# Designs tried in a protein design run: peptides against a protein of PDB entry 5Z08. Part 53

Target 1, 168 residues: chain A of PDB entry 5Z08
Amino acid sequence: RQKDEWAKKTSSLMKQLDWFIGEHLGAMLAAEELGGPVVGELMEIDPDDLSAGFNAHGKLKKATSQPDLDRRQRRIDDIWGPQDEQGQAHKRKRGADEALAASAEMRDLIEQLMNKLVEAGGDNSATYVEIPRESAAARFLVRSKVAMFHPNDARRLRLVDFGRDLDD
Target 2, 222 residues: chain B of PDB entry 5Z08
Amino acid sequence: GLPRLIDAIEEASKIPAKRRQTPIKPTIEKLTTHLYTHGASPDSLLRLADLLTLRNHLDQASLAAITRNLYPSSTVSDEVVLRFIGALGHGQLKPTLALQALFLRWLVMVYHLLENPGVLGQVYGVLFDLLDTAAIRPQLCHLLALVTRRKHVRPFRIQAILTLSRQTGGDPNLTGLLRVFKNYYPEIIVGDATKGRASAFKHPDPQWRQHLDEIQQRRSEA

## One batch from the design tools (peptide; made by RFdiffusion4, then SolubleMPNN)

Design b1_p11_6_s3 (from b1_p11_6, 7 letters changed)
Fold by OpenDDE base, seed 1:
Structure b1_p11_6_s3 (fold): chain B 168 residues (1-168), chain C 222 residues (1-222), chain A 11 residues (1-11)
Amino acid sequence: as target 1 above (168 residues)
Amino acid sequence: as target 2 above (222 residues)
Amino acid sequence: MLEEILEGLRK
């Protein structure tokens, strides 16, 4: 029963995370990769806060305001876009493609980090993922205190072990 | 006059200090005194720029002394500017980073006397790519703060500053430059990087400015 | 949320 409830809860959370990545975080990460706004520190984000998304200033919106992602993407595109109409259309497409790419990168990184955590069986040394580059995704997870770099190797990233701090 | 002093120093610069028949220091002192009193003409500035930027046998103290007294009596040509820009960066043939910092400081202080300020905008990329060099970063950021226009504020450069700011623990000069970028694009979110102390990019030497103004005024009266 | 997910995965 508890395992089933946990599995359901985990599945639900993963779906919410996937949604958040796809709908919100991917575009923000893409903006960061393109040299736009940096995604701020994720404070303790309630799933409801994640659904609310971030404002144009990188602050969490309250759940009542649907983040007009289209408006943000347009704003980024308006900032960096060529002034010509053809350039705007190409930039919108490019922005969408970059957001999808960033979403995929974040999903893959999270998956790798989670898999390593499970496989390590409590060995912290085995929980590190090798990252080919310091991506916006990696930086976001570190800034959010969800992940940390190896102290001696910035190419190795692991999830923060939140469980150990409860037992000490 | 100034040309003869430059001639003597140019000849001495070709010879190692140990092989010189006469000490160069008295001639350098005469040069710096002359520069302080009268400034340098465009032609003299070019010759002095070559002495400062090209590898020769002059000691670092002499080069620094000349740079500190390099008052233009008139305008600064593109050619002079490009000599100093060409002297920036790493390499055995380049001036020391300490001297490069003095050159950048000089460019900041004479920016208003450039015949074509746009020349620095043309070499913006060269300047920007040197931001990782800690020894020249303060003066480089100040110069970039003066030179930056909307066309220079590009996504990749924003990201580069943000990355470097994180790596440096929020260098106030980088924060200052990022604020300049934000003036062109207010929507740039810089996160906590902008909450830190930023350089105000004040004039590096008010006394030097005042003395420059006095030299410039004498030219307008002649 | 991510912490909760991760805490869940440890259990």
Scores: peptide ipSAE 0.013, ipTM 0.284, DockQ to the pose 0.189; fails the geometry check
Fold by OpenDDE base, seed 2:
Structure b1_p11_6_s3 (fold): chain B 168 residues (1-168), chain C 222 residues (1-222), chain A 11 residues (1-11)
Amino acid sequence: as target 1 above (168 residues)
Amino acid sequence: as target 2 above (222 residues)
Amino acid sequence: MLEEILEGLRK
């Protein structure tokens, strides 16, 4: 009975999380990856503000052609090129694609973290997921105190097991 | 005048809200209106700092309202600064972390009115050791960004910020503080921690600043 | 909502 209630609650929470990722968090994570506001500090990012790009201070920047920006930042500048009507449609599409990509990355990361937690059978050392990069998704989970990096390896991330920290 | 309003609030602060004969809210509103119009003298500012930082029976909304209207009409003394710094951190006798964040924000906004800005440099270690407290970190990093000098940028503090930045998933306020440190020691290898988004430490409230400038201007004409 | 989800993940 208690296991079934827990399974139902977990399923309900996962559905709510999936909804939240798709409707809100994906766009905010995409904004952060694009140099925008950090998720959890600014909850109100208009998707249209995503299309304007962000400066090194996380503020909306007007498209200035600086050549040495990283390939992703160049993609951001290309995504955020001049506001002609055709340019706006391409910008909106690219912004939507980045939000979808960020949503998929967050979902995949959460799934991997949960799977490792289940597989570890209580061994905290075995709960680490190897992440290819420090993504906005990974940073968000750490800021939210849901995940933590390995103390000696920033490529290893695990869920915080709140249940075990109470029993030790 | 302002001293009489403070007297009434000090007396009311000694008594639990349920045992007060009169509601304190009207007196708080008169105080905040007076502060908004005229600001606080150095003597009044010290008394208000005690009301805000010492444990009493005032409600959090009243304390927050006083803090939001705490316009200095003159300078801010070292004693006033030290009262607010002494109220920071964890403890049953300390103000709430929400109120502490308002105090730090206030110190940022009145930094240019401090009689001795060096007083904050003397307590730099106390401020720095509170960076792990997430609820006050944004305002604390902003204050530290103003206060930091070359003498404060030490290897152990650099390492502490780098470690905390990793543990917080690259908090932009910590990244901003690391950039301030790097301005004093360009050779500091901050790695990818400084490539991330950093806080610009902009003025927290431009309207509050403008109103403060108006109050300060009236004093210079008197 | 996010806080509730995160609290639920913590339980």
Scores: peptide ipSAE 0.014, ipTM 0.429, DockQ to the pose 0.120
Fold by OpenDDE base, seed 5:
Structure b1_p11_6_s3 (fold): chain B 168 residues (1-168), chain C 222 residues (1-222), chain A 11 residues (1-11)
Amino acid sequence: as target 1 above (168 residues)
Amino acid sequence: as target 2 above (222 residues)
Amino acid sequence: MLEEILEGLRK
């Protein structure tokens, strides 16, 4: 009974998490990867706000095209660049594609973290996932106190085991 | 006068210390005394900026002494500013990082005397990209705190500071710069990086400021 | 909401 209730609750929470990743978090993570504001508890970033950039007044800026900027800077400038009509459709599509990519990265990371937690059978040393880079997804999970980096290796990430602290 | 002292130091700077016929130290002391008493004109500042930023045979102690006494008697031109900015970073032709830190400190202390403060805003990217250099980071963050406008607060720079803050264990200077960024965009979530100790970016030398003000006042009365 | 989801995943 208790295991079944736990399984149902976990399933419900996973559905809510998947919804949250798809509807909100993906766009925010994409913004952070593109150098946007850091995703935290209070930031609702409208996908449309991601496409428009922030001006000198905190409003969406028209980006001027300077050619020699870093590829990451170009992505930001592409997100924040001037809204010509054909450029708007391409920007919206690119913003949507980056949000989808960020959502997929977050989902994959959560899945790997959960799988390692289950496989470790209580061995905390075996719960680490190797991450190829410090992604917005990884940083978000750490800031949210859901995951933690290995103390000596920032390429290793694990879920915070909240269950052990309740049984001690 | 100051031009003749600069001439003598420029000539000496072309010659290795071991091959100089006359010790340069007495001439450096005369120059620093003159700078302390009268300050440097715009033309003298330009020449001194070249001596400080270009590779020559002057010793680091002499260069540091000149920099510490580099009181402008008037304004600071864009050309002078750009020489100091161009001297920043890593490279065999660049000044030492210790001297670069003194240049950044100097730019902070004379920021209000710049003919065009906007020049630093134009080179903001160059300054920002040097934040990973620990030896100059404190003064660099202070200068960036003065220079930063809303146009400079970009998502990639926010993320870069946050990443660097994590890598440095929450450097107070980076936390201070993040707070400046947050003043322009309150919605920036800086997480625990802003909960830490932040630099207040106080004037690095109040006595130097007071002496600068005295030099500047004497010029307004002449 | 996210904290609740994450707390729920922890229980």
Scores: peptide ipSAE 0.016, ipTM 0.279, DockQ to the pose 0.129; fails the geometry check
Fold by OpenDDE base, seed 4:
Structure b1_p11_6_s3 (fold): chain B 168 residues (1-168), chain C 222 residues (1-222), chain A 11 residues (1-11)
Amino acid sequence: as target 1 above (168 residues)
Amino acid sequence: as target 2 above (222 residues)
Amino acid sequence: MLEEILEGLRK
């Protein structure tokens, strides 16, 4: 009975997570990958403030001085800058494609992390997933304290085992 | 006046909500309205800091509302600052992390009104050691960015930020703080930790700042 | 909502 309730609860949470990834988190992660705001910072970034860019001191660039727009700032301006009519459809499609890609990466990463946790049978050394890159998805899981990097290898990520700290 | 409102809230704070004879909400609303209109004197700030930082029976919404309207009419004393700093971190007797974040935000917004800005520099270690607390890290990094001086930029703190930055997947607030450190020691090798987006540490609430300035101006004319 | 989801994943 308790195992079945746990399984149902876990399944329900996984469905909610999948929904959240698809509807909200994927787009935010895609924005982060593209050099946008970091997920979880309620940056009340006025879209207009994003278009103006940030100076080296993080102040809004006044519209006048074209300093050497770092490639990242150009990407932000490309994402949030005034959309000319013809570029809107292509930018929207690209944004949707990036959101889908980010959603898929997050889902895959969570699945791998969960599978490794189950397979490890309590051996923390065996719970690490090899990640090809430090993705926005990986960073998000670490920031949320759901996952952690290996202390000596940033290519290895594992779920935080919350169950062990309750028995001590 | 403001002292009488504080008296009433202090007395109510000693009693669980279910045992109060009268709802406290109307008194909180009167307090917040008064604070918004006139600000708080140094004496009133100290009393309000105690209400906000000490464990009592006030609800979180009331505490948050007071904090959001905590306009100083004058300066902010070291004692008031230390009450808020003492309320930071983990513990059963400490305010919620959400409320602590509001306190840190408040300290950022009133930093220019501190009687002794150096007081925050004296407690720099206490603030720095809380950087691992994710819920308060954004506001904490902002405050540290204001407070940091050359004397605070030590090798062990540089290493601590670098380590924590890796552990957090490059938190932009930590990157921002590390950039502040680098301003004092350009030779600091920050590696990939600074290649990320850094927080700009913009003023948290421009409208709040404007209203504070209006309250401060009225005092200078009186 | 996100915090609740994350807390749920921690359980």
Scores: peptide ipSAE 0.014, ipTM 0.405, DockQ to the pose 0.123

Design b1_p11_6_s4 (from b1_p11_6, 6 letters changed)
Fold by OpenDDE base, seed 3:
Structure b1_p11_6_s4 (fold): chain B 168 residues (1-168), chain C 222 residues (1-222), chain A 11 residues (1-11)
Amino acid sequence: as target 1 above (168 residues)
Amino acid sequence: as target 2 above (222 residues)
Amino acid sequence: MIAEILEGLRR
């Protein structure tokens, strides 16, 4: 009974988390990846705002039309350079794509972290996921105190095992 | 217990070594042994942070010995962190740069035990502005590598690291920190500054870590 | 809200 209630509650929370990732967190993470505010300082970022970019203070900047550099990272010049008006429509699509990519990355990361926790069977050394980069998603989980980096290797991330506190 | 040892050391710290009636070294040894065996509670950590960071009459060897055995038995509060950060830099009231390097090393080693890791992010500017201080740069770069977030990676800081890297002939710690910056902004043109040897920012003391884990585990079982 | 969701995942 308690396991079933826990499973249902976990499933419900996962659905809410998935919704939250898709509707809000993905855009915020994408904003952070594009040099915008850190997640938690701004609760709602419109994907259209992502396309505009952010100034040195994390405020919305108008995006300039620079070519296909690797999707998730704007050039420093794009982040800090002079903002010209013209690139709005390509901006919105790019912002939406970045939000979707950030959402997918967060979902995948959570899944990997949870799977490793289950597979480790209580061995904390085996709970680490190797991450290719320190993403906004990874940083968010760490700031939220849900995950921890390996103290010696920032490419290794694990869930904080809160379950050990339940045996007291 | 630990509080009584701290009391004795606090009182002794007010008196110049030549005017002490009793040698403090045996009490320091008892303290360090106790810390090694049991660690320090949050309250004890704060008191020890004050002993380490405030100007007193304790000798450098004693301060270093305490710092090397400063195992938290629990979490590290923001207040403790801020004591150590406030002790950094140049000034007559500041600890020696050698001791500051030990503090930074300690912060690296206990980073995962911070109650609020964000506190270091709030003082990021203070830490970053000390990068020109060669004596603490290795540990400072390591701490900054842990603390750095996207919000900290600013053009002026990128340029500052690049400039300092050139001035230092490519300090591997600066190269390592610049690689961390590049992880947030891969488009950062770091030129030849990243082609050199970079520090990997490995744990400074694996044995210390293992012993810390043992102390932390004993508390979770009590 | 996120903290609550994450705290809820911890419970």
Scores: peptide ipSAE 0.018, ipTM 0.258, DockQ to the pose 0.143; fails the geometry check
Fold by OpenDDE base, seed 4:
Structure b1_p11_6_s4 (fold): chain B 168 residues (1-168), chain C 222 residues (1-222), chain A 11 residues (1-11)
Amino acid sequence: as target 1 above (168 residues)
Amino acid sequence: as target 2 above (222 residues)
Amino acid sequence: MIAEILEGLRR
């Protein structure tokens, strides 16, 4: 009975997580990957402050940011700036494709992290997943205190074991 | 006038909401309207800082409303600044982290009106040690970006930001602060921590700034 | 929310 209830709860939570990834998180992660706002910082922005930030007349003073920041900022401006009519359809499709890709990446990463945790059998050294890049998905999990990078290797990510932190 | 409104709110703040004979909301609205129209004198500002930072029976919405309308009509004293700084961090007697974020935002917006901007530099360590508190980090980094001088950029603080940046998955506010540090010491090896998005630390509320300028101008003409 | 979901999945 308890195992079945646990399995049902786990299944329900996984469905909710999958829904949340697909409906909300994927788009936000895609926006972050494209140089948009970081997931979680937007939640602290009062909706009224968001409306004030969207005023069209904000003369972006050229902060002499490094060339890579200029590319990301241009991408942000391309994503959130006034879209010309013809570019809107291609940008919407590209945005949808990026959201789907981000959702898939997040799902895959969570699956790998969970599988490694189960396989490790309590050995924390064996719980690390090798990540090909520091993705928005990986950063989000770290910000959410769900995952942590290896202290000496940013290519290695593991789930936080919430069960052990209660006993220490 | 403003002093009488503050008196009434101070007295009401000593009494739990359920035991008050009169609702405080109308008095708070009168206060915020007065503050919006005339600003707060240095004396009134200190009294309001005490109301905002000391534990009392005022509701969070009222405290937030006062903070959002806390326009100085003149300068901001060291004493007022230190009240807000003393209210930061974790503790049962301290204001909520949400209110602390509003205080930090306020300090950013009135930074140019401080009687002694150096006072924030003196408490730099206190501010810096709060960077691990996620709820106040955006406003805290913005304030630190204004306050930071060469003397504050130390190896242990550089390492602390780098460590915290890794732990937070590259918080843009920390990246922004690290860029401020790098302006003083270009040789700082920031690694991948600076390759991410950084906050530009723009003014939090341009309309609030404009209204503050109008209040300040009226006093200079009187 | 996600932390709660993931914590719930680990229990």
Scores: peptide ipSAE 0.020, ipTM 0.365, DockQ to the pose 0.187; fails the geometry check
Fold by OpenDDE base, seed 2:
Structure b1_p11_6_s4 (fold): chain B 168 residues (1-168), chain C 222 residues (1-222), chain A 11 residues (1-11)
Amino acid sequence: as target 1 above (168 residues)
Amino acid sequence: as target 2 above (222 residues)
Amino acid sequence: MIAEILEGLRR
């Protein structure tokens, strides 16, 4: 009975987390990856507001498109560039694609972190996931105090063990 | 006069130190004394910028001494600025990072004398991309703090500074630059990165400033 | 919220 209730509760929480990632967090993480605001201080940023770019009040003068800007830089210029009508539709689509990518990255990272925690069997040294980069997803988990970096290796991330404090 | 001293140093700079018939140090000392007393005209300043930025056989101590005494007697042209900017970064043909830091410091100290301060805004990206170079970062952040305008505060640059700030353990110069960015866009969420100690970007050398002002005043009276 | 969710998942 308790295992079944726990499994149901876990499943429900996972669904809620998945929903939150998909509906809200993904867009915010994408914005952060694209050099927007850091996720967690403005939870109320509507994904639509993120797509509109924070510079709503400043006439962004047409920065002359230097062709050789890194692909990510182009994405930011596309997101924050002048809102020409055609630019808005492309911005929305790109914003949606980046939000989906960020959502997938967050889901994968959480899954890896949880799997390592289970596999470690209580060995804290074995709970680290190797991350290829410091992503917005990784940073969000750390800021949220859900995860922590290895003290000597920023490429290693683990879940914070919240369970130990409840058994005391 | 100053042009003759520059001529002598230019000729000596073409020859390796071991092959020079006469030591260059006395001529460098005369140059630096002259610069300290009278400053450099725009024409002389350009020639000195070439000596400082182009690969030659002058020793690092001499180059540093010239840079420390590089008082403009008038304005600083775009051409002079661009010589120093072009000398920044990694490369075998570029000046040492220590000398580059002195150039950036100089640009900070003479910023108010630039004929066109906007020239630095045009090369903002070049300057910004060098922030990862620790040896020049303090002076570079200071210069960027002066140069930054609303148009330069872009999401990718915000993120780049945030990332670099984390990687550096919260470099106070980066924190200071983030605060400058936040002044243009208060809505920028920089998190705890701005809560730390930030550089105030104070004038690097008040005595140098005072002496520069004295040189500048003498020319306005002539 | 996420911390609560993850904490709930560990329980």
Scores: peptide ipSAE 0.019, ipTM 0.269, DockQ to the pose 0.159; fails the geometry check
Fold by OpenDDE base, seed 1:
Structure b1_p11_6_s4 (fold): chain B 168 residues (1-168), chain C 222 residues (1-222), chain A 11 residues (1-11)
Amino acid sequence: as target 1 above (168 residues)
Amino acid sequence: as target 2 above (222 residues)
Amino acid sequence: MIAEILEGLRR
């Protein structure tokens, strides 16, 4: 029973995270990679906005993209886009492609970080993921205090162990 | 006059200090006094720019003293500007970073006297790529704040400043430059990096400015 | 939020 509840809760959280990455974070990370705004430390995403995105059956309600975030992304695209209509269409497509790429990178990074944490069995030295570059995704996780770099090697990233801070 | 003083210093600059028959310091003092009183003509300014930027046997104190008294009596040509820009960066043939910082400070202070301010816009990339050099960053950011136009604000440069700002723990000069960028693109969200203290890029030396204005005014009356 | 999600995943 408890394992099943935990598995359901974990699955639900993973779905929420995946949604958040796909709908919001990916675009923001792409903007950062393209030299746009840095995704702030604590985007206080109102948990209610995320929760409102899920129906009672755990199906993602199509969260009505808050027009303001889409407006910000459009503004970024409008700012850097060629002024020509054809240039705007190509730029919108490029922006969408970059957002998808950033989403994929974030998902992959989170997956690697989580897998290493599980595999390490409590050995903190084994929890590090080697990152090929300091990506917007990596920086975001560090700024959000979800991940931390190795003190002596900026190519090594690990999840913050939130469980230990409760016992100290 | 000023040309003769420059001649003497140019000749002395070719000879190591230990091999000079006469100390150069008195001649440098005469030069700096003359510059303080009358300023430098465009021709003299170019010659002095060469003395300051090219490797020679003049000591750092003398070079700094000349730079601190380098009042233009008229306009500053593109050629003079390019001499100073060409002297920036790392290398054995380059002036010291301390002297480069003085050159950048000078360019800030004489920016309004440039014959063609657009020349700095043409070398914007060269200036921008030096932002990682901590010793010149304060003056460099100030100069870039004056020079930056919409065409220079590019995604890769925004990212470069943001990255460097993080690496430096939020250097106020970088934050100031980011605010300049934000004036052209208000939607640039500089996260918490903009919540920090930013440089206001005030005039580096108000007394120097006042004295420059006095020198410039005398020319308009002649 | 991500921290909370990840923290929730660890529990």
Scores: peptide ipSAE 0.019, ipTM 0.270, DockQ to the pose 0.156; fails the geometry check

